# Peptides against a protein of PDB entry 5Z08: the designs that were tried, part 181

Target 1, 168 residues: chain A of PDB entry 5Z08
Amino acid sequence: RQKDEWAKKTSSLMKQLDWFIGEHLGAMLAAEELGGPVVGELMEIDPDDLSAGFNAHGKLKKATSQPDLDRRQRRIDDIWGPQDEQGQAHKRKRGADEALAASAEMRDLIEQLMNKLVEAGGDNSATYVEIPRESAAARFLVRSKVAMFHPNDARRLRLVDFGRDLDD
Target 2, 222 residues: chain B of PDB entry 5Z08
Amino acid sequence: GLPRLIDAIEEASKIPAKRRQTPIKPTIEKLTTHLYTHGASPDSLLRLADLLTLRNHLDQASLAAITRNLYPSSTVSDEVVLRFIGALGHGQLKPTLALQALFLRWLVMVYHLLENPGVLGQVYGVLFDLLDTAAIRPQLCHLLALVTRRKHVRPFRIQAILTLSRQTGGDPNLTGLLRVFKNYYPEIIVGDATKGRASAFKHPDPQWRQHLDEIQQRRSEA

## One batch from the design tools (peptide; made by RFdiffusion4, then SolubleMPNN)

Design b2_p19_8_s1 (from b2_p19_8, 11 letters changed)
Fold by OpenDDE base, seed 4:
Structure b2_p19_8_s1 (fold): chain B 168 residues (1-168), chain C 222 residues (1-222), chain A 19 residues (1-19)
Amino acid sequence: as target 1 above (168 residues)
Amino acid sequence: as target 2 above (222 residues)
Amino acid sequence: SPIRQYISEISELRRKIEK
């Protein structure tokens, strides 16, 4: 019973995370990969803004999140946007595709990191994921203090074990 | 076509302006118009890179005009990149610092079209060592912000930026670059001198980017 | 960071499920 509840909660949180990645991070990460501005700490959405977006049932209240996506896309478009409609459409499409790709990369990376942390069973040496490239996603996770690179190998990334690191 | 225009300019570039039988300006205008409309192929880019980076008799206005219209129709080769990188710094044989700034700006704007973005990482040290050159620092910091990876973020470079930031009174571009470094090492203590405004390294020319995207799209449809 | 919160909670829950 307790495991089922944890599983449900995990699933819910994963959906929220997926939404957060897709709606808020993907475009910014894509912009960074494409030579846009590095997403600074100041661009991190306040957790309070995330909490306001989800109803008691874990469903995003549609109304409040659209403006922020539009604002971010607008900012990206304002920074990078084509002037003509056709160029805008293609750029929007490309931007959307890149955002989706970045989101997928981030999601995959997080999943790998989480899985390795669990699989390692406490062995820190086994917690590292090998990353093919240093991506905006990887950098973001490190900047956010969610992940750490191996001290001697920048191709190895691990999730910060918040449970252990708080106890040390 | 574009190759013929380049040929004409190459020939003219060998001759001092005062000794040219024909004004080069009309040919430059034709070239820039062509570049604006169609972009430059990889081969044309290489030839143009040579014209831009090698000492010749072309005037600065013409060189700047070519650079401002240097839209790649395809990818940008390592060789082209290296030509521009090699043109950076002080020296009588090097392009003017103003033109170098345009080259760096160009590299920023076409970074996503590089055949091998890693080539810039290989010359990271060369780029980094030019940070003391104020005239190119803004664009250089922007390029470095794109190029920087963890392997480049070393203690000596962190210290170098901090030192230079203090010496410059907290150049926003250096602060911006240091923020990029902090992406890899959040524990980097930014001294008081760097607490100032940081550059966000926005795209230098949104209109140029748009036009580039249009040119690139035409290629994908062909 | 919101992402840190999500990842922290999810990772903890996953660990609890596997124990």
Scores: peptide ipSAE 0.384, ipTM 0.392, DockQ to the pose 0.300
Fold by OpenDDE base, seed 5:
Structure b2_p19_8_s1 (fold): chain B 168 residues (1-168), chain C 222 residues (1-222), chain A 19 residues (1-19)
Amino acid sequence: as target 1 above (168 residues)
Amino acid sequence: as target 2 above (222 residues)
Amino acid sequence: SPIRQYISEISELRRKIEK
């Protein structure tokens, strides 16, 4: 009975996570991959920093050219903005496809990370997932302090064990 | 004067309508007429806020009439604001949701007269948590649109609005609030969550605004 | 972060289920 309750709760939380990734995070990750703002860092960025724009890597450009920020924001808005203008349907479709791809990548990565953590049985060396590339998803998880890269290998990512780290 | 009218209404509010020796309606009409003509001082506003927000024996029509004529003659104090905020939500001791909607509308209309607009930012969480209450959502979103600052735009709130927007079928007011959030975080995608038009959060009552401006102008001349 | 909360809770629950 208790395990069933935990399983139900897990399923519920997973659905919520999937929704969060699909409806919110995926689009932001896609924006980052497309040279938009960096997810997570932006949440702590000063409005002045937002006005400075983002470089191709989603890093805050120094406050130089307002025009590029507007262009990038427009680009993000063009990709992800409200459906008001007919002519942007193709850009919106592309944006939607990128968001779906980013969502899938994030979901898969999280699943792998969680599975490895469980499988490792407390052996930190066995918790690493090999990632094919440093994706926006991977970077986001690291910035969010959800995952950590291997100190000597940036292609290895592990989930942070929050249960232990709070007790230590 | 206005204080005497408030005194009379306060006393009447303690007594059930059926037990009142005199009808309260004429006094309410005098009050609303006075408020319409002269507005309410900060002290009077506080007293009226208590009458409006605390459980008493005043009828809903009278409370609504007072609220609709609650023109500040000067500024609105934090204390007055907090009375109205404290009256929001569900509970047996809370005003009706219809009256709460009027309070929120009032706060929107007098926002520029607040002594400290930051007070609303301090209670942002309280306001935000009420977004699921459909009856007050339109006015609440409008108020939040005015109050929202970068510090309030947190990931969990973004998610909450997106979730609620989906659950409501894309409430235009929620979409409008998301657009405000997007001003601080451009990466927020509004379109997928909101197939609908966003509310523009226009002033709820232009005539009320004009009349308020007239009352406020008299203060500057005094 | 919402993501951190979800992942932490899910991971904890999964660990409990396997125990």
Scores: peptide ipSAE 0.404, ipTM 0.401, DockQ to the pose 0.295
Fold by OpenDDE base, seed 1:
Structure b2_p19_8_s1 (fold): chain B 168 residues (1-168), chain C 222 residues (1-222), chain A 19 residues (1-19)
Amino acid sequence: as target 1 above (168 residues)
Amino acid sequence: as target 2 above (222 residues)
Amino acid sequence: SPIRQYISEISELRRKIEK
């Protein structure tokens, strides 16, 4: 009975995580991969704050109501869009495709990291995932203090074990 | 002339100070005086770059004195630039970090005399990877500020500066470099790192600049 | 960060399920 409740809660949280990645991270990660802005310390901000965007001065804009898909696309379009109408359409499509790809990459990376942590059974040496490249997703997780690189190998990434850090 | 002075110093540089028949200091003084008065031709500049960057038996004070008087009378070739870039970093065969800082300062001061300023852009990665070396960071950031173009402003480099800025407690030179990056991408959010004072990357030595200009003007009149 | 919270909670729950 308790395991079933944990499984249900896990499923619910996974759906929320997927939503968060898709709605808030994908476009930003895609922009970063394409050479757009890297958000520094402000990436630790509330999803609502992330949706609000940032002004030219690096200050958080006040969270206006609906984080519309349109704002994310506008951000990518504003950064990379050709001035021509045809160019804007191609830019929008490219931006959407890149956002989806970035979301998928982030989700896959998180899944691998979580799986390795469970499989390792407490052996820290076995918790590392080998990453093919230093992606925006990987960097984001490190900046967020969710993951850490191996001290001697930047191709190896592990999930921070929050359970141990809280008990110590 | 200058070539003969360089010849003498090159020969002396092959021999440990204790085994030299004559002190090298008087020859170094003649060299630095000549450089101060007339500057160095491209050929002489290359030879001096080798003396400064290659392991030899010259003392640090002599190397520093030559570097401080290394006025180009003409342009600076790619080969000369690459000698100095190759001398940067950690290693037993590399010059001291103090001397490397002088080389970087020199490159900043003669940047406008480079035959091909693009050569520094080609080695941008080499320069950038040395930012963690505190002893050369001020001059390195200044040089990077001059060299940086849009193509160099990549996400991984932005993140690297941000990370290093946090680790260093907000080094003003890193903040200054990040401001240069922000010129190409205004949307870069620096967060608390911008609360610190940024370096303005002013000319390191106005007197040296003035003297360089005088040497350069004499060439245009000849 | 929200992502840290999600990942932390999910990881903890997965660990509990596997035990």
Scores: peptide ipSAE 0.401, ipTM 0.371, DockQ to the pose 0.266
Fold by OpenDDE base, seed 2:
Structure b2_p19_8_s1 (fold): chain B 168 residues (1-168), chain C 222 residues (1-222), chain A 19 residues (1-19)
Amino acid sequence: as target 1 above (168 residues)
Amino acid sequence: as target 2 above (222 residues)
Amino acid sequence: SPIRQYISEISELRRKIEK
């Protein structure tokens, strides 16, 4: 009975997490991957601000004609820059696809981290997930103090064990 | 004195209006005048809270008039607070939603006079679960804005506000409450969920506040 | 962080279920 209640609660919380990732984090993570603002620094990104593009420092750029757009800025401008009406629909679709991909990546990473923590049975060395790159998702989890990089290997990420840190 | 007036109203509240030998309105007027002039002691507040929150035969206008003049002369006890909290929500035995809104407004205006401000934090969940009730939401959000501490800002509550904000088309009171949450957790994204202006949760009645301060000053001089 | 709280609570529950 108690395990069933825990399972139901877990399912409910997972649905809430999935919603939160899909509705709020996905677009922001996608923006960060594309050279946009870091998630948590710009908490109020107006969708209209996303359309204006970002400078090399991830700050909102006013549509000024300056030529030295690095490849990342071009990608942002390709997604968010002033394009013709047909280009806007394609940009919106691309933005939605990138947000969906970022959401999926975050969800998968969280699942891997949680699974490794359970499988490790208390062995901290076995809790690390190997990540192919330092993604916006990984950085976000670290900034949020949910995950930690291995001290000597930034390709290894582990979930912070919140149960042990409170008893210390 | 005030206790005798309360006695008379308590007795009248047990009898349907049509069966009363004397009209209650003059006694209510005397009560409200007394409350306006002197305020209510902790003991009187408890008795008045029972009159306001328990089902009786008093008319809505009288209950509203008492609530509008419910100036504490000193502090507000946990017991008084809990009477008003217990009166919130849906049910046949509960006060009208209009009266509940007045109670919440009162709690906002007397929050600084609570003997134990932590009592509202203990019933935070009860208050929070009522946010879907549109009729009391403005005052409820204001009260929650005062009561909210870091321990109350939970993921499921953040999600609940975001969901409700979407469903309501961005109620400014919900947006205001979410801003309060953001003070404790700056990483909370408000913008995507809340299309619109947040409520500033200003004092509901500056004149009432001024009059309360005058009543409270008399206590410090005694 | 909302995400921290979700993950913390889910992880704790999963641990309890597996024990």
Scores: peptide ipSAE 0.403, ipTM 0.424, DockQ to the pose 0.331

Design b2_p19_8_s2 (from b2_p19_8, 10 letters changed)
Fold by OpenDDE base, seed 5:
Structure b2_p19_8_s2 (fold): chain B 168 residues (1-168), chain C 222 residues (1-222), chain A 19 residues (1-19)
Amino acid sequence: as target 1 above (168 residues)
Amino acid sequence: as target 2 above (222 residues)
Amino acid sequence: SVIRQYLEEISELLRKIRE
């Protein structure tokens, strides 16, 4: 009975996490991938600021007329900008697609990390997931102190053991 | 004095308006004048809280008038707070949502006079679960903004606010509350959920605040 | 982070289920 309750709660939390990723985090991760602000650093982006674009450091660029910056900014604006004008529909779709892709990547990464943690049976050396690239998702998890890279291999990521680290 | 006025109103509250031998309005006016001039003691506040929150035959205008003049002369006890919290929500025995909004506004305005502000933190879940009630949401969000601590900022509540924000088209009060949550968890995304301006949760009534301060100052001199 | 809280709670529950 108790295990069933924990399983149900786990399932519920996973669904909530999935929802959170899909509805909120995915768009931000997509923005980061597109050169927008780093997730967790600049969360108060004025829509007007989003329209102006972000520099390589995720800082608001003043709208300089450079076409490539305008495209990235449009993508960010398309992801984050107000939905109202007609010409934004295609851009919105692209932004939505990028957000969906980022959400899927985050979900998959979390799932892999959790699975490895479960499979390792307490062996920290066996908890590493190989990541194909340093994604916004991976960086976010590391910044959030949820995951850590292998000290010698940035392609290996593991979950932080929350049970032990609270006592240390 | 104030206790005698409360006694008269309590007695009148048991009788339907049409069956009262004397109009209650003059007594309510005396009460509100007294409250405006002197405030209410903790004991009087409790009695008035019962009059305001329990089902009786007082008219809504009288209840609203008492609530608008409910200046504490001293502190506000946990018991008084809990009477008002217990009066929130839907139900036939509950006060009107309009009156509940006034109660929440009152709690915001007297928050600094609570004997134990932590009492609101203990009933945080009760308050939070009422956020879907549009009629009280503005004042409720303001109160929650004052009450919220790190322990209250849970993933499920973050999600609930975000969901409700979308469902409401980005209620500025929900956005304001989410900003308070963001102070504890900077990673909370406010922007996508809320195209709108967040409420700043300014004091609801500066004149009421000033008058309260005057009443409170008289106590410190006595 | 919100994610950290979810993952911490899920990880704790998973641990409890395995015990």
Scores: peptide ipSAE 0.212, ipTM 0.362, DockQ to the pose 0.354; fails the geometry check
Fold by OpenDDE base, seed 3:
Structure b2_p19_8_s2 (fold): chain B 168 residues (1-168), chain C 222 residues (1-222), chain A 19 residues (1-19)
Amino acid sequence: as target 1 above (168 residues)
Amino acid sequence: as target 2 above (222 residues)
Amino acid sequence: SVIRQYLEEISELLRKIRE
């Protein structure tokens, strides 16, 4: 009975988390990927503010390769370029698509991280997920102190074990 | 150094302005210049928090000037945070509401430097109960937006915000806070009264943030 | 962070389910 209640609560929380990712976090992550403010500095990005442009350049240290910077800059230029009516509709659509993509990436990453945590059975070495890239999603989880990179391999990410940190 | 400047101001703060042998303004200017250049250590922050929050003979302009230049060079302790929280609200011994708004703004701007962000969560009720104070509500809502966790999102608080929102004609800061609550409980119906513009709780002072980052970077290099 | 809280609570529940 208690396990069933916990399972139901977990399912409910996952649905709420999924909603939060889709409705709020995805747009913010997309903004960060596009060179906007770092997620956590702004509590809410109004979709209209996303369309209007971020004046606040959060200087994230350029850990991303030059090609990723060029892609970001192009995306910024595409977002902030001259607002022709047709360009605005395309920008809004692109912004929505990027938000959806960021949401999907975050959902997938969280799912993988949680699955690995469950599968590891307490072995911290087995809790790492291999990430294909240092995404805004991954960085956000680390900044939020929810996840941490492997000390020797930035391609390996794990959830912080919140249960153990309470016992230490 | 900064400790000597604080010593001089502490001594001057005990004496009414009319009875001081020397004007305090030059010492305040030296202090604020030092703070702007180097920031304040944890120990200095505590002493300055006492000067700012305890009733003394310092003028409001001096207190505001210190608060505006209160750059932490390191972390912000729980004790410092609690001094500022204890100074909030109405009372003859409390700082002015204008100064309280500056304290709340400061807490928002240094939130990422708190040694224990959870300390604000422990005093969440104290903060929440001050939402009816219009003079501090904008900064208070912003701070609460940062501090709010699921454990704080209770039906009575949801109802309190909704009620206060109606009473205030839809204060955008309250709408913003309710939106934060909705992030934890999507089923929260933000009624028609909240269809108004929500505050996005943007950083209060980008220039202050940039300068803080510069001060904090110097610490990482030392 | 809202996400931290969700993940903390979910992680705690998952731990409790495994015990």
Scores: peptide ipSAE 0.221, ipTM 0.373, DockQ to the pose 0.318; fails the geometry check
Fold by OpenDDE base, seed 1:
Structure b2_p19_8_s2 (fold): chain B 168 residues (1-168), chain C 222 residues (1-222), chain A 19 residues (1-19)
Amino acid sequence: as target 1 above (168 residues)
Amino acid sequence: as target 2 above (222 residues)
Amino acid sequence: SVIRQYLEEISELLRKIRE
């Protein structure tokens, strides 16, 4: 009974995380991959605050009534958009495609990291995922102190064991 | 003249100090005095760059003395710059890290005299990859602060600085370089790295600058 | 971070499920 409740809660949290990645993180990671701003530690902000975006001074913008999608696209366009109308349309499409790709990459990476954590059964040496490249997603997880690279191999990434760090 | 002094030092540099018939120190002193008074032409700078960067039998004190008096009388060529850049890093054939720091300091002080400032931008990656070398980091960050353009500010480099800043306990020079990056991309979230003291990258030697200006002015009058 | 909070909570739950 209790295990079933935990499983349901896990599933719910995974859905919420998936939503967060798609709605907030994907566009920012795409912007970073395209040479835009690095998403820093300021993501301690409420998902709603993240949707508001940041101004050129790194301050949270006040939540305006504009749809989150338009804000994300605007952010990419503001950073990389050509000034011409045709260029803006192409950039909007490119930005959307890159955001989807970045979201997919982050989801896949998190899934792999979590699966390895489960499979390792407490063996820290077995928790590493081989990453094909140092992506914005990987860097973000490390900056967020969610993941860490192997000390001797930057192609190996693992989740931080939150359970041990709390007990020590 | 200066070419003859360089000739004598080049020949002496091929011979171990214990096997030299005459002490080199008096010739080094004549060279440094000449450099202080007249500066070095582009041709002389290249020859001196080779003496400073290539492995030879000159002592570290002599090499440092030449570097401290290496006033250009004219411009600094790409070839001269590349000699100094090629001498950076770890290796048995490379100059000491102390001497490399002097070379980087020199490049900072003569940056405005480069024939092509863009040459440093072309080797930006080589310079950037040396940031982990603590002994040269202060001067390296200063040089990078001068060289950095929008094209160099990439996510992986921002992350590298942030990582290194954490590992070093917030080196002020790294924080200073990150502020330069932020000038190109104000939206860069630096987090706790911005709370630290940053270097302002002031001119490393105002007296040297003044003397350089005097040497450069004499050229414009001739 | 929000992502850290999610992953921390999920990881904790997964640990509890394995126990």
Scores: peptide ipSAE 0.212, ipTM 0.319, DockQ to the pose 0.254
Fold by OpenDDE base, seed 2:
Structure b2_p19_8_s2 (fold): chain B 168 residues (1-168), chain C 222 residues (1-222), chain A 19 residues (1-19)
Amino acid sequence: as target 1 above (168 residues)
Amino acid sequence: as target 2 above (222 residues)
Amino acid sequence: SVIRQYLEEISELLRKIRE
């Protein structure tokens, strides 16, 4: 009976989290992937300030791979380029598509992290998920102190075990 | 004195207005004058809280007049606070929403005089669940802004405020409460639907505050 | 973090379900 109640509560919380990701977090993660503000640092950015373009001093660390930069730059130019009416509709659609993609990536990452935590049976070494890239989603989870990278391998990510750290 | 005035009003409150031998209005006026001049002791506050929150035969104008003059001469006990909190919400036995709004306003104005401010934190859920009630929302958000601590800022409450903010077209009081939540969790995204002017939760009545301070100063000199 | 709170609560519940 108690286990069923906990399962129902877990399902409810997962649905709420899914909603939060889709409605709020996805667009911001998409913006970060496109070279926008880092989620959590500039939360007071008025969307109108987003339209003013990030000044050059937001050190976009030149991600070293040229092709990804060109694609990101094109996306930035497509998002922030001259707003003709047709361009705005395409920008809105593209922005929506990127937000959906970012939401899906975050959902998938959380699901993998949670599944590995459950499968590991208390072995912290078995809780790592291999990530193909350091995404905005992965960085967000680390900044939020929800996840941590493997000390020797930034391609491995795990959830922070909140249950053990509160008792120590 | 004040106890005798309260005794007379308590007895009158048991009887329907049409069956009273004497009009209650002169006694209410004497009570409100006394409260304005001297304030209410903790014992008197409890008795007045019962008169204000329990169903009786007092008229709404009299109840409102007492509430507007409910100056504490000392501290406000947990018991007094809980009487007012217990009077909130929907129900046939509850005070009117207009009177509930006055109670919430009063709690905001006397918050610094509570013997145990933590008592409001214990009933945080009860207060929070009333946010959908538009008639009391402005004062309720203000009170919650004072009461909110890190332990109260839960994911489901964040979501509830965001949902309600969208449904209300971005009520400034809800936006103000979300800003308070952000002080504890900066990562809270106030979505586009909450794009609006946040309430600053200014003191509801500066004149009432000044008069309260005068009453409180007399206690320190006695 | 809102996400941290969700994941903390979910993780705690999952732990309780496994015990």
Scores: peptide ipSAE 0.213, ipTM 0.370, DockQ to the pose 0.342; fails the geometry check

